# Peptides against a protein of PDB entry 2FGR, part 130

Target 1, 331 residues: chain A of PDB entry 2FGR
Amino acid sequence: SSVTLFGIVDTNVAYVNKDAAGDSRYGLGTSGASTSRLGLRGTEDLGGGLKAGFWLEGEIFGDDGNASGFNFKRRSTVSLSGNFGEVRLGRDLVPTSQKLTSYDLFSATGIGPFMGFRNWAAGQGADDNGIRANNLISYYTPNFGGFNAGFGYAFDEKQTIGTADSVGRYIGGYVAYDNGPLSASLGLAQQKTAVGGLATDRDEITLGASYNFGVAKLSGLLQQTKFKRDIGGDIKTNSYMLGASAPVGGVGEVKLQYALYDQKAIDSKAHQITLGYVHNLSKRTALYGNLAFLKNKDASTLGLQAKGVYAGGVQAGESQTGVQVGIRHAF

## One batch from the design tools (peptide; made by RFdiffusion4, then SolubleMPNN)

Design b2_p16_8_s2 (from b2_p16_8, 10 letters changed)
Fold by OpenDDE base, seed 1:
Structure b2_p16_8_s2 (fold): chain B 331 residues (1-331), chain A 16 residues (1-16)
Amino acid sequence: as target 1 above (331 residues)
Amino acid sequence: SPELEKLLKEIEELKL
């Protein structure tokens, strides 16, 4: 058996030029290039190609030293793996987010990530962003000539909010082709939640693809999220992303990513463009900088996610500029 | 694009 302690401490100075009041915010933020984390993981060889595993991982907030506490809400799984693939029990990334966020060149964190995996409808479930689930069983296939898949089911355990009685139920999965420079996948998910105390289904469809040309990588996402409400009509968002990354000078990486969020329920669009740079000082330590611009149109109020400084919205139709400069250290 | 919205709708119908 083996046990590994691992983590990332990522802390930055961040600035946004506009909050909900129209004022600037600045300070020390976290998780600008990678989510800061502390984890334990291990495996046991059971013989015959079967392995047991565990994974416990929580988020670290370096700006306040985890003043609100520490938990394993990032992942808390036990697993069996072998020639059949891997079965996981416990809170984790749902299979759809685990696969489809891999196409985000900003690692689903900081001011630059694809923000499509979001609670678009004021859903009252804790995981209505479609990223993780409690009470989750997941299965991942091996890779068969490039083809692979993942499936998940989360139990609601009769959790209620208002009149909704199946809150937290998740069913979803993906199919993918991963071979050499090419990756492509389709993800489908449904989660039961509540909006305004009424039962609501959160449906999600995501297409992702990337190609590594060696000198540069291209990546793209196409997503629809739909909160199906019995009363008040559906809340639908179509999200699009296109990004490119390239190595610079052997120790650096530059990234450029554009996203469009077409929020159908409010007939409003938001445009996000982010330029990022990572400079590797070593295998474990990097400096980074992110510059993001978010343009809201009409009734859109989206804000950049400068965690630890400001992650709220802006006034309707307002634009926001954000900057992060930080250190990432892995152990 | 209208084509993407159509494809997404067709996939939603397959979830029923």
Scores: peptide ipSAE 0.000, ipTM 0.305, DockQ to the pose 0.011
Fold by OpenDDE base, seed 3:
Parts: structure tokens; C-alpha cells; sequence
Structure b2_p16_8_s2 (fold): chain B 331 residues (1-331), chain A 16 residues (1-16)
């Protein structure tokens, strides 16, 4: 058996020019290039190509030293793997987010990521952003000539909120083709939740693709998220992303990403553009900078996720500029 | 370098 201690400490100085009051916020933030984490993982070879595994991972908040405590809410799985693929039991990324966030050049982290994986409807479930689930069983296929898939089911355990039952139930999966420079995936998911104490289905469809030209990578996402409410109509968001990355000088990477969030329930759009740079000082240590601009139209109130400084919304129709400059260290 | 790209990819896979 093996046990590996691993982690990332990513801390930055961050600035946003507007909060919900129209005031600037600045300070020391976390997780600008990678989510800060501490984890334990290990494997046991059981023979015959079968392996047991465990993975325990929690978020680190370097700005306050985890003042709210530490937990394994990022991942807490036991698994069996082999020629059949991998089965996981426990809290994890749901298969749809695990695959489809891989097309986000900012890796769902900092002020630059694709924000489509979101609670668009004030859902009362703990994971209504569609990223992770409790009580999850997941299965991932091997890669067969490029083709691969993942499936997941999370038990609701009869959780109720208001009159809503089955809260926290997830069912979803993806199919993908990963071969050489090409990756493409389609994901489908449904979660049971509540909005205003009433049963609501969170439906998600996501298409992702990327191509690595060697000198640059292009990546794209198309997503629809729909909170189906019995009363008040559906809350639908169509999200689009296009990004490019390129190596710079053998030690750096530049990233540019655009996203559009078409929030149908409020007939309002938000536009996000982010420029990022990572400078690798070593295999484990990098400096980074992110510059993001978020333009809300009409009733849109989206804010950039400057974790540890300000991650709230802005006033309707307001634009927000964000900056992060930080250090990432992996161990 | 290919090692740096591999590492960046591993770090990107870790970013989730």
C-alpha cells in the first residue's frame, strides 16, 4: 500500500473595484490559480489488475489559517479500479463537473473561470452549483480508442427542505472522446433541490471541446442550466465559453478566456473576459496574475469570485474589474 | 518543456 500526503497553498493579493455597495475591496485572497488544498491518498494493489484506493481532500484557506475548520468536502472516496475502470464511493466531483470543467482554462478557480456551474436560482441544496455531491457512487470507464464515459448517482437519503423531498439526489454522466490533441464531451445531469421551500429540478446539459495545436490550445463550452420550478416558471441560463492558452518562453503560460451568461429568467446577459499569466519558478512553485472584467447588463448582478476578499454580487447592470497576483506552491 | 506542459496539465487536473 502507499499513502501520499499532497497539497497546494495558493495565496494572492486581490482587488475588485466594486462590491454590492459600489465600493472597492482588496486584501489577501486564496485559490487564484489553483484551489488550495490538503489531501491524503493511497492505493493498494490487490493483484490481478485490481486496486483499492482512498482519497481524502479538503480546502485550505491560507489567509485565515482555516479559521472555520478543516474537512474533506473536496473529496472523501474509497475506490476499486482495474481494467474495468474505476468505481468510487463517497463525496466527490460529480462526473459531469469532473469532465466538463476540464475545458475551463482557469480550472474552475479564481476570478477567471467559467461560472456556468452555478446555483442560478437560489437553490437551497448544499451542492446546487452542480460541482460535487454527497452520498455519491461514481463509475468511470477506461479509455477505449479515445471513447470514455462517467456516470454517477447520489442518494438523497430522504432529505427534505420545506415541502420538497429527495433533495440532494443526483443522476448524471458524460460521454467523451479523448484522442491526442482532441477532447470533446457531452454531459447530462439532474439534481433534486428546493427553491423557496418547493421542489425544483436542476437540469444541466454541457458540451465541451478542446484542441491542442502545440503552440496554443483552444477550448470551448456550451451549457444550459434549468431550474424547473412548479411555481414561478423555469430559471434558465445559457452559458458559453471560448478560451485560448499558449506557452510563453518555456516557463510561462498565457490564458485568455471569454464567457457569456444569458440569464433568461431576468432577460439579462453578463460578459466575462479574463487574461491570466502563470510564471513557473519551479515544478512546484509559480507566480501568477489574473485580470478579469465582468460586464453585467440589465438586471444581472454577477460578481467575480475573488475568494477570501470578495465573492458577492454587484448592483444590477454594474461592471466589475478584478485583479489577482499570487504565489502557488504544490507539495 | 514537455515536462512543464505535463506538470501544468497535472496541476490543471488538480485544480478541480
Amino acid sequence: as target 1 above (331 residues)
Amino acid sequence: SPELEKLLKEIEELKL
Scores: peptide ipSAE 0.029, ipTM 0.638, DockQ to the pose 0.033; fails the geometry check
Fold by OpenDDE base, seed 4:
Structure b2_p16_8_s2 (fold): chain B 331 residues (1-331), chain A 16 residues (1-16)
Amino acid sequence: as target 1 above (331 residues)
Amino acid sequence: SPELEKLLKEIEELKL
């Protein structure tokens, strides 16, 4: 058996030109290119092609040294794997987010990522962004000629909020085709939550695809999220993303990504465009810069996620510009 | 370059 200590420290200087008051924010932020993390993982060969595994991973906040504490909320799993695939027990990325966020060229972090995996409805559940779940059982198939799938179920454990009695229940999965330059996936999920103390279903459908042309990679996402409420009608968001990345000078990567968030409940759109550059100083160390523009229309109040500096919303109909310049180090 | 693609894949595997 082996135990591996691993991590990423990603820290940046960040700026946004508007907060909720219309003021600029700037300072030292975290996780601009990759989420900063510390983890332990290991495997044990049980013979016959069966392996046991564990994975413990928590987020690192390099700006304050984890002043709010450290936990393993990123992943805390035990697993069995073999020719049948992998079964995981414990908090993790839900199968839908694990697969469908892979099409985000900004790695689901910083000011540039696809923000579709969001709590669109002021859901009162802890994971109403559809990214992770507690009490999760997951199964991942092997890859069979490109075809693969993942499925998950999270127990609600009779968690209640207001009159909602199944908060935190997740069921979902994806089917995918991953072969050579092509990746395509369809994900479906339902999560039980509460909005205003009332039972609400968070339904999600996501289609993702990417193609690597060698000289550039194209990636896209189509998502619909619905918070189905018994009272007040559905809160529906259609999210769209298209991105491109290309190698530059053998050690660099440029990324451009556009996203549209059509927030049906408020009849309002937000447009996000992000330019990113990563310069690899080594296999483990990179410099990066991100420049993002977020244009809210009408009642939209979305903000860029400059973690550690400002991740809140803006005034309705306001536009926000964000910059991150940082260092990522993996160990 | 194949080396950059390998590196990017290794970094992607580290990011997930």
Scores: peptide ipSAE 0.019, ipTM 0.517, DockQ to the pose 0.031
Fold by OpenDDE base, seed 2:
Structure b2_p16_8_s2 (fold): chain B 331 residues (1-331), chain A 16 residues (1-16)
Amino acid sequence: as target 1 above (331 residues)
Amino acid sequence: SPELEKLLKEIEELKL
């Protein structure tokens, strides 16, 4: 058996020009290019092509030294893998987010990511963003000539919020084609939650694709999230993303990404555009800069996620500009 | 470069 200690420390200076009061915020933030983390993982060869595995991973907050504590909420799995693929038991990324966030050029972190994987409805469940689940069983197929899939089920364990008695139940999966420069995926998920103490289904459909031209990569996402409420009607958001990245000077990468969030329940749109640059000082250390602009229209109040500095909303119809400049180190 | 692509892929695998 082998055990590997691994992690990322990503810390930045961040600025946003508006908070909920219209004031600027600035300071030391975390996770601008990658989510800071500490983990332990290992595998055991059981013979016959069968392997056991474990993975324990928690988020690191370098700005405050994890003042709120440390946990393994990023991943806490045991697994079996072989020619049949991989079965995982424990808290993890749900299969849909694990696959479909891979098309986000900003890696689902910092001020630039696709924000479609969100709690759009003030859902009362802990994971109503559709990213992770407790009590998860997941299965991932091998790659068959490019074709692959993942499936997951999370037990609710009779978690009750108000009149909702199945909170945290997840069922979902994806199908994908990954071959050479091309990746394409379709994900479907349903999660049970509560909104206003009432049972609510969070339905999600996501399409993703990318193509690497060598000189540049294009990536796109199309998503619909729908919180189906028994009372008050559905809360539906259509989210769109298009991004491009290109290598610069052999050690750099430039990224440009646009996203649109069409929030149907409030008939309001938000537009996000982000320019990012990563400069690799080594295989493990990079400098980075992100510049993001978020334009809310009408009743939209979305804010950029400058973790450790300000991740709240803004006033309805306000625009927000964010900057992050930081260091990422992987070990 | 192929090395940069490999590195970026390794970093992406570390990000998920």
Scores: peptide ipSAE 0.019, ipTM 0.494, DockQ to the pose 0.032

Design b2_p16_8_s3 (from b2_p16_8, 10 letters changed)
Fold by OpenDDE base, seed 3:
Structure b2_p16_8_s3 (fold): chain B 331 residues (1-331), chain A 16 residues (1-16)
Amino acid sequence: as target 1 above (331 residues)
Amino acid sequence: SPALEALLEAIRKALA
């Protein structure tokens, strides 16, 4: 058996030129290149190719020392794995987000990531961004000739909000082809939630693909999210992403990513462009910089996620520029 | 684009 203590401390100086009042915000932020975390994991060989595992991981907020406390809400799983793949029990990334966020060149973190995995409809569920779930059972297949899949179900445990029942129920999965330089995936998910105290289904479909040309990598995402409400009509968002990354000088990586969020319910678009650079000082320590521009049109109020500094929205139709410069250390 | 929206909707309907 093994037990490993691991983590990442990622802290940055961040700036955004506009908050909800139109004022600039700046300070010390967290998780600009990778989410800061502390975790424990281990495996036990049970013989015959069967292994038991555990994983406990929580977010670290280096700017305030976790003033609000520490928990294992990033992942808290026990698992069995073998030739059949892996079964996980416990809070985790849902299979759809686990796979489809892998095409985000900004690792779903900081001011540059694809923001499609979002609560687009003021859903009242705790995980209405479609990223994680409580009470989750997940299964991941082995990779067979490139083909792989993952499935998950989360129990609602009869959670209610307003008149909505089954809140927190998740069902979803993906199919993928991962072979050499090519990766492609299709993910589908449905989550039960509430909006305005009324039962709402959050439906999500995501297509992702990437290709590594050696000298550069291209990656893309196509996503549709629908919050299906009984009253008020559906809240639909189509999200698109295209990104490229390239190694620089053997120790660096440059990344450029564009995303478009077509928010149908408000007939408004937002455009996001991010330039990132990571400089590896070692295998464990890196410097990084991110520069992001978010243009909201019409009624769109999206904001860049400068965690620890400002992660709120902006005024309708306003643009926001963000900068992060920081240190990432892994242990 | 409307075409991509239509495609996504068609895929969703086909997989529902």
Scores: peptide ipSAE 0.014, ipTM 0.490, DockQ to the pose 0.012
Fold by OpenDDE base, seed 5:
Structure b2_p16_8_s3 (fold): chain B 331 residues (1-331), chain A 16 residues (1-16)
Amino acid sequence: as target 1 above (331 residues)
Amino acid sequence: SPALEALLEAIRKALA
């Protein structure tokens, strides 16, 4: 068997010009280019083409040394893999997020990422952003001439919040075509949760595609998230993303990404535009900078996710500018 | 976008 210790320490100086009070925030933040992490993983060859695996991964907060503790909430899986694909047991990215976040050029990290995978409705479930699930069983197919798929089911274990008795149940999956420069995927998911103590279904549909032209990559996402409530009507958000990245001078990468969040329940839009640059000092170490602008319209209160500095909302209709400059080191 | 909503609904129905 093999055991590998791995991780990333990504720490930055970050600034946002507005918080919920309209004041600026600045300081040392984390996870601007990649989520800081510590993990262990390994594989055992069982013979006959069968392998066992484990993966334990937790987030690192370099600015405070994990003052709130350390856990393996990023991933804690055991798996079997072979010609049939891979089965995973344990907390992980749900199949839909695992595949569809891959089209985010900011890798769901820092102030620039696509923020569609979000708790749009004050859902009371722990993972109402649709990213991960507890008690998850996942299956991933091999790649068959480009075609691949993933499916998952998470047990609610009769978790109750208010009158909702199936909180945390997830069912979802994706189908994809990955061939050479082209990637395209369709994901569907439903998660049971609660809003205001009442049973709510979080329905999600996401389309993603990317094409690598060599000199540049284009990527896009189309998503609808709907929190279906019996009382008060549905909370629906349509999220759009379009991004481009290009290598610079063989050692750098520039990224530009735009996202639109059409929050139907409040009839309000938010526009996000982010410019990012990564400069590779080595295979393992990079400098990076992100500049993001978030324009909220009407009742929208979205904030940029400057983790470790400020990740809350802003006043309705206010715009926010964010900057991150940092170091990423992988080991 | 109404067009996106229509597309997403059509896809949802096709996959149901």
Scores: peptide ipSAE 0.015, ipTM 0.507, DockQ to the pose 0.012
Fold by OpenDDE base, seed 1:
Structure b2_p16_8_s3 (fold): chain B 331 residues (1-331), chain A 16 residues (1-16)
Amino acid sequence: as target 1 above (331 residues)
Amino acid sequence: SPALEALLEAIRKALA
């Protein structure tokens, strides 16, 4: 068997011009271009084309040295793989987020990412953003002429909040076509949670597509998230994303991404525009800069996610500008 | 949507 130690340390100086009080925030933040992480992984060849695997990965917070501790909440899986694909047991990205976040040009981190994978309804479940799940079994197919799929189920283990008795149950999957420059996917998921102590289903539909033209890449997402409450109206958000990236001078990449979050329950929209640049100093080390603008309309209070500095909301109808400049190092 | 619910139910049945 082989064991590999791997990681990323990504730390930045970040600024946002408004917090919930209307004041600016600035300081040292983390994970602006990639999520900082420390991981262990390995595989064992069992013969006959069968392999066992493990993966343990936790987030690193370089600004405070993980003062709140270290865990393997990013991924903690054991797996079997072969010609049939891969089966995983343990906490991981749910199949829908694993596939559909791949269309986000900002890698689901920092101030620029698509924010559709969110707890839109003050859900009381730990993973009501639809990104990961505890007690997860997942299966990923091989790629068959471009076609591939992933499926997952997470056990609730009789977790209760208020009158909700299946909190944390996840069921979902995706189908995809990945061939050469083209990628396209459809994802569907439901997660059981609670809102105000009442059972709620978090339903999610996501469409994603990208095309790599060589000189540039285009990527898009369409998502509907609906928190279906047993009592009270549904909380629905339609999220849209369109992005473009291009290599620059063989050493850099420029990214531009727009997202719209149509929050139906409050009849309010938010617009996000982000410009990013990554400059590769080596294969393992990069400098980066992100500039993001978030415009909230009406009752919308969304904030940019400057992790380690400020990730809260703003006043209703306020706009927020964010900047991150940092170093990413992979090992 | 009815289609989403039907698909989710089909997935639940397949994973049960």
Scores: peptide ipSAE 0.007, ipTM 0.486, DockQ to the pose 0.014; fails the geometry check
Fold by OpenDDE base, seed 4:
Structure b2_p16_8_s3 (fold): chain B 331 residues (1-331), chain A 16 residues (1-16)
Amino acid sequence: as target 1 above (331 residues)
Amino acid sequence: SPALEALLEAIRKALA
């Protein structure tokens, strides 16, 4: 058996020009390029091509030393793997998010990521952003000539909120083709949740694709998230993302990403554009900078996620500018 | 890169 201790400490100075009151916020933030984390993982060869594994991972908040505590909510799995693929038991990224967030050039963190994986409807479930689930069983296939898939089911364990039952149930999966420079995926998921104490289904469909041209990579996402409410109608968001990245001088990477969030329930759009740069000082240490603009239209109140500084919304129709400059260290 | 240029144009169009 093997046990590996691993982690990332990513801390930045961040600024946003507007909060919910229209005031600027600035300070020390976390996880601008990669989510800061501490983890343990290991494998045991059981023979015959079968392996057991475990993975325990929690988020690190370097700005306050994890004042709110430490847990393994990022991942807490035991696994069996072999020629058949991998089965995981425990809290993890749901298969859809695990695969489809891979097309996000900003690694689903900081002020630049695709924000489509979101609780768009004030869902009362803990994971109504569609990213992770408790009580999850996941299966991932091997790659067969480029084709691969992942499936997951999370037990609700009869969790109720108001009159809603089955809260926290997840069913979903993806199919993908990953071959050389090309990646393409389709993900489908449904979560049971509650909105206003009433049963609500969070349906999600996501298409992702990327192509590495060597000199640059293009990546895109198309997503529809629909909170289907029995009363009040559906809360639907169509999210679009297009990004490009390119290596710079063998030591850096520049990234540019645009996202559009068409929030149908409020007939309002938000536009996000982010420029990022990562400079590798070593294999383990990087400097980075992100510059993001978020333009809300009409009733949209989205805010950039400057974790540790300000991650709330803004006033309806307001634009927000965010900056992060930081250090990422992996160990 | 033509791809980057196309992306930038698409972004500009989307932000207009």
Scores: peptide ipSAE 0.008, ipTM 0.425, DockQ to the pose 0.012

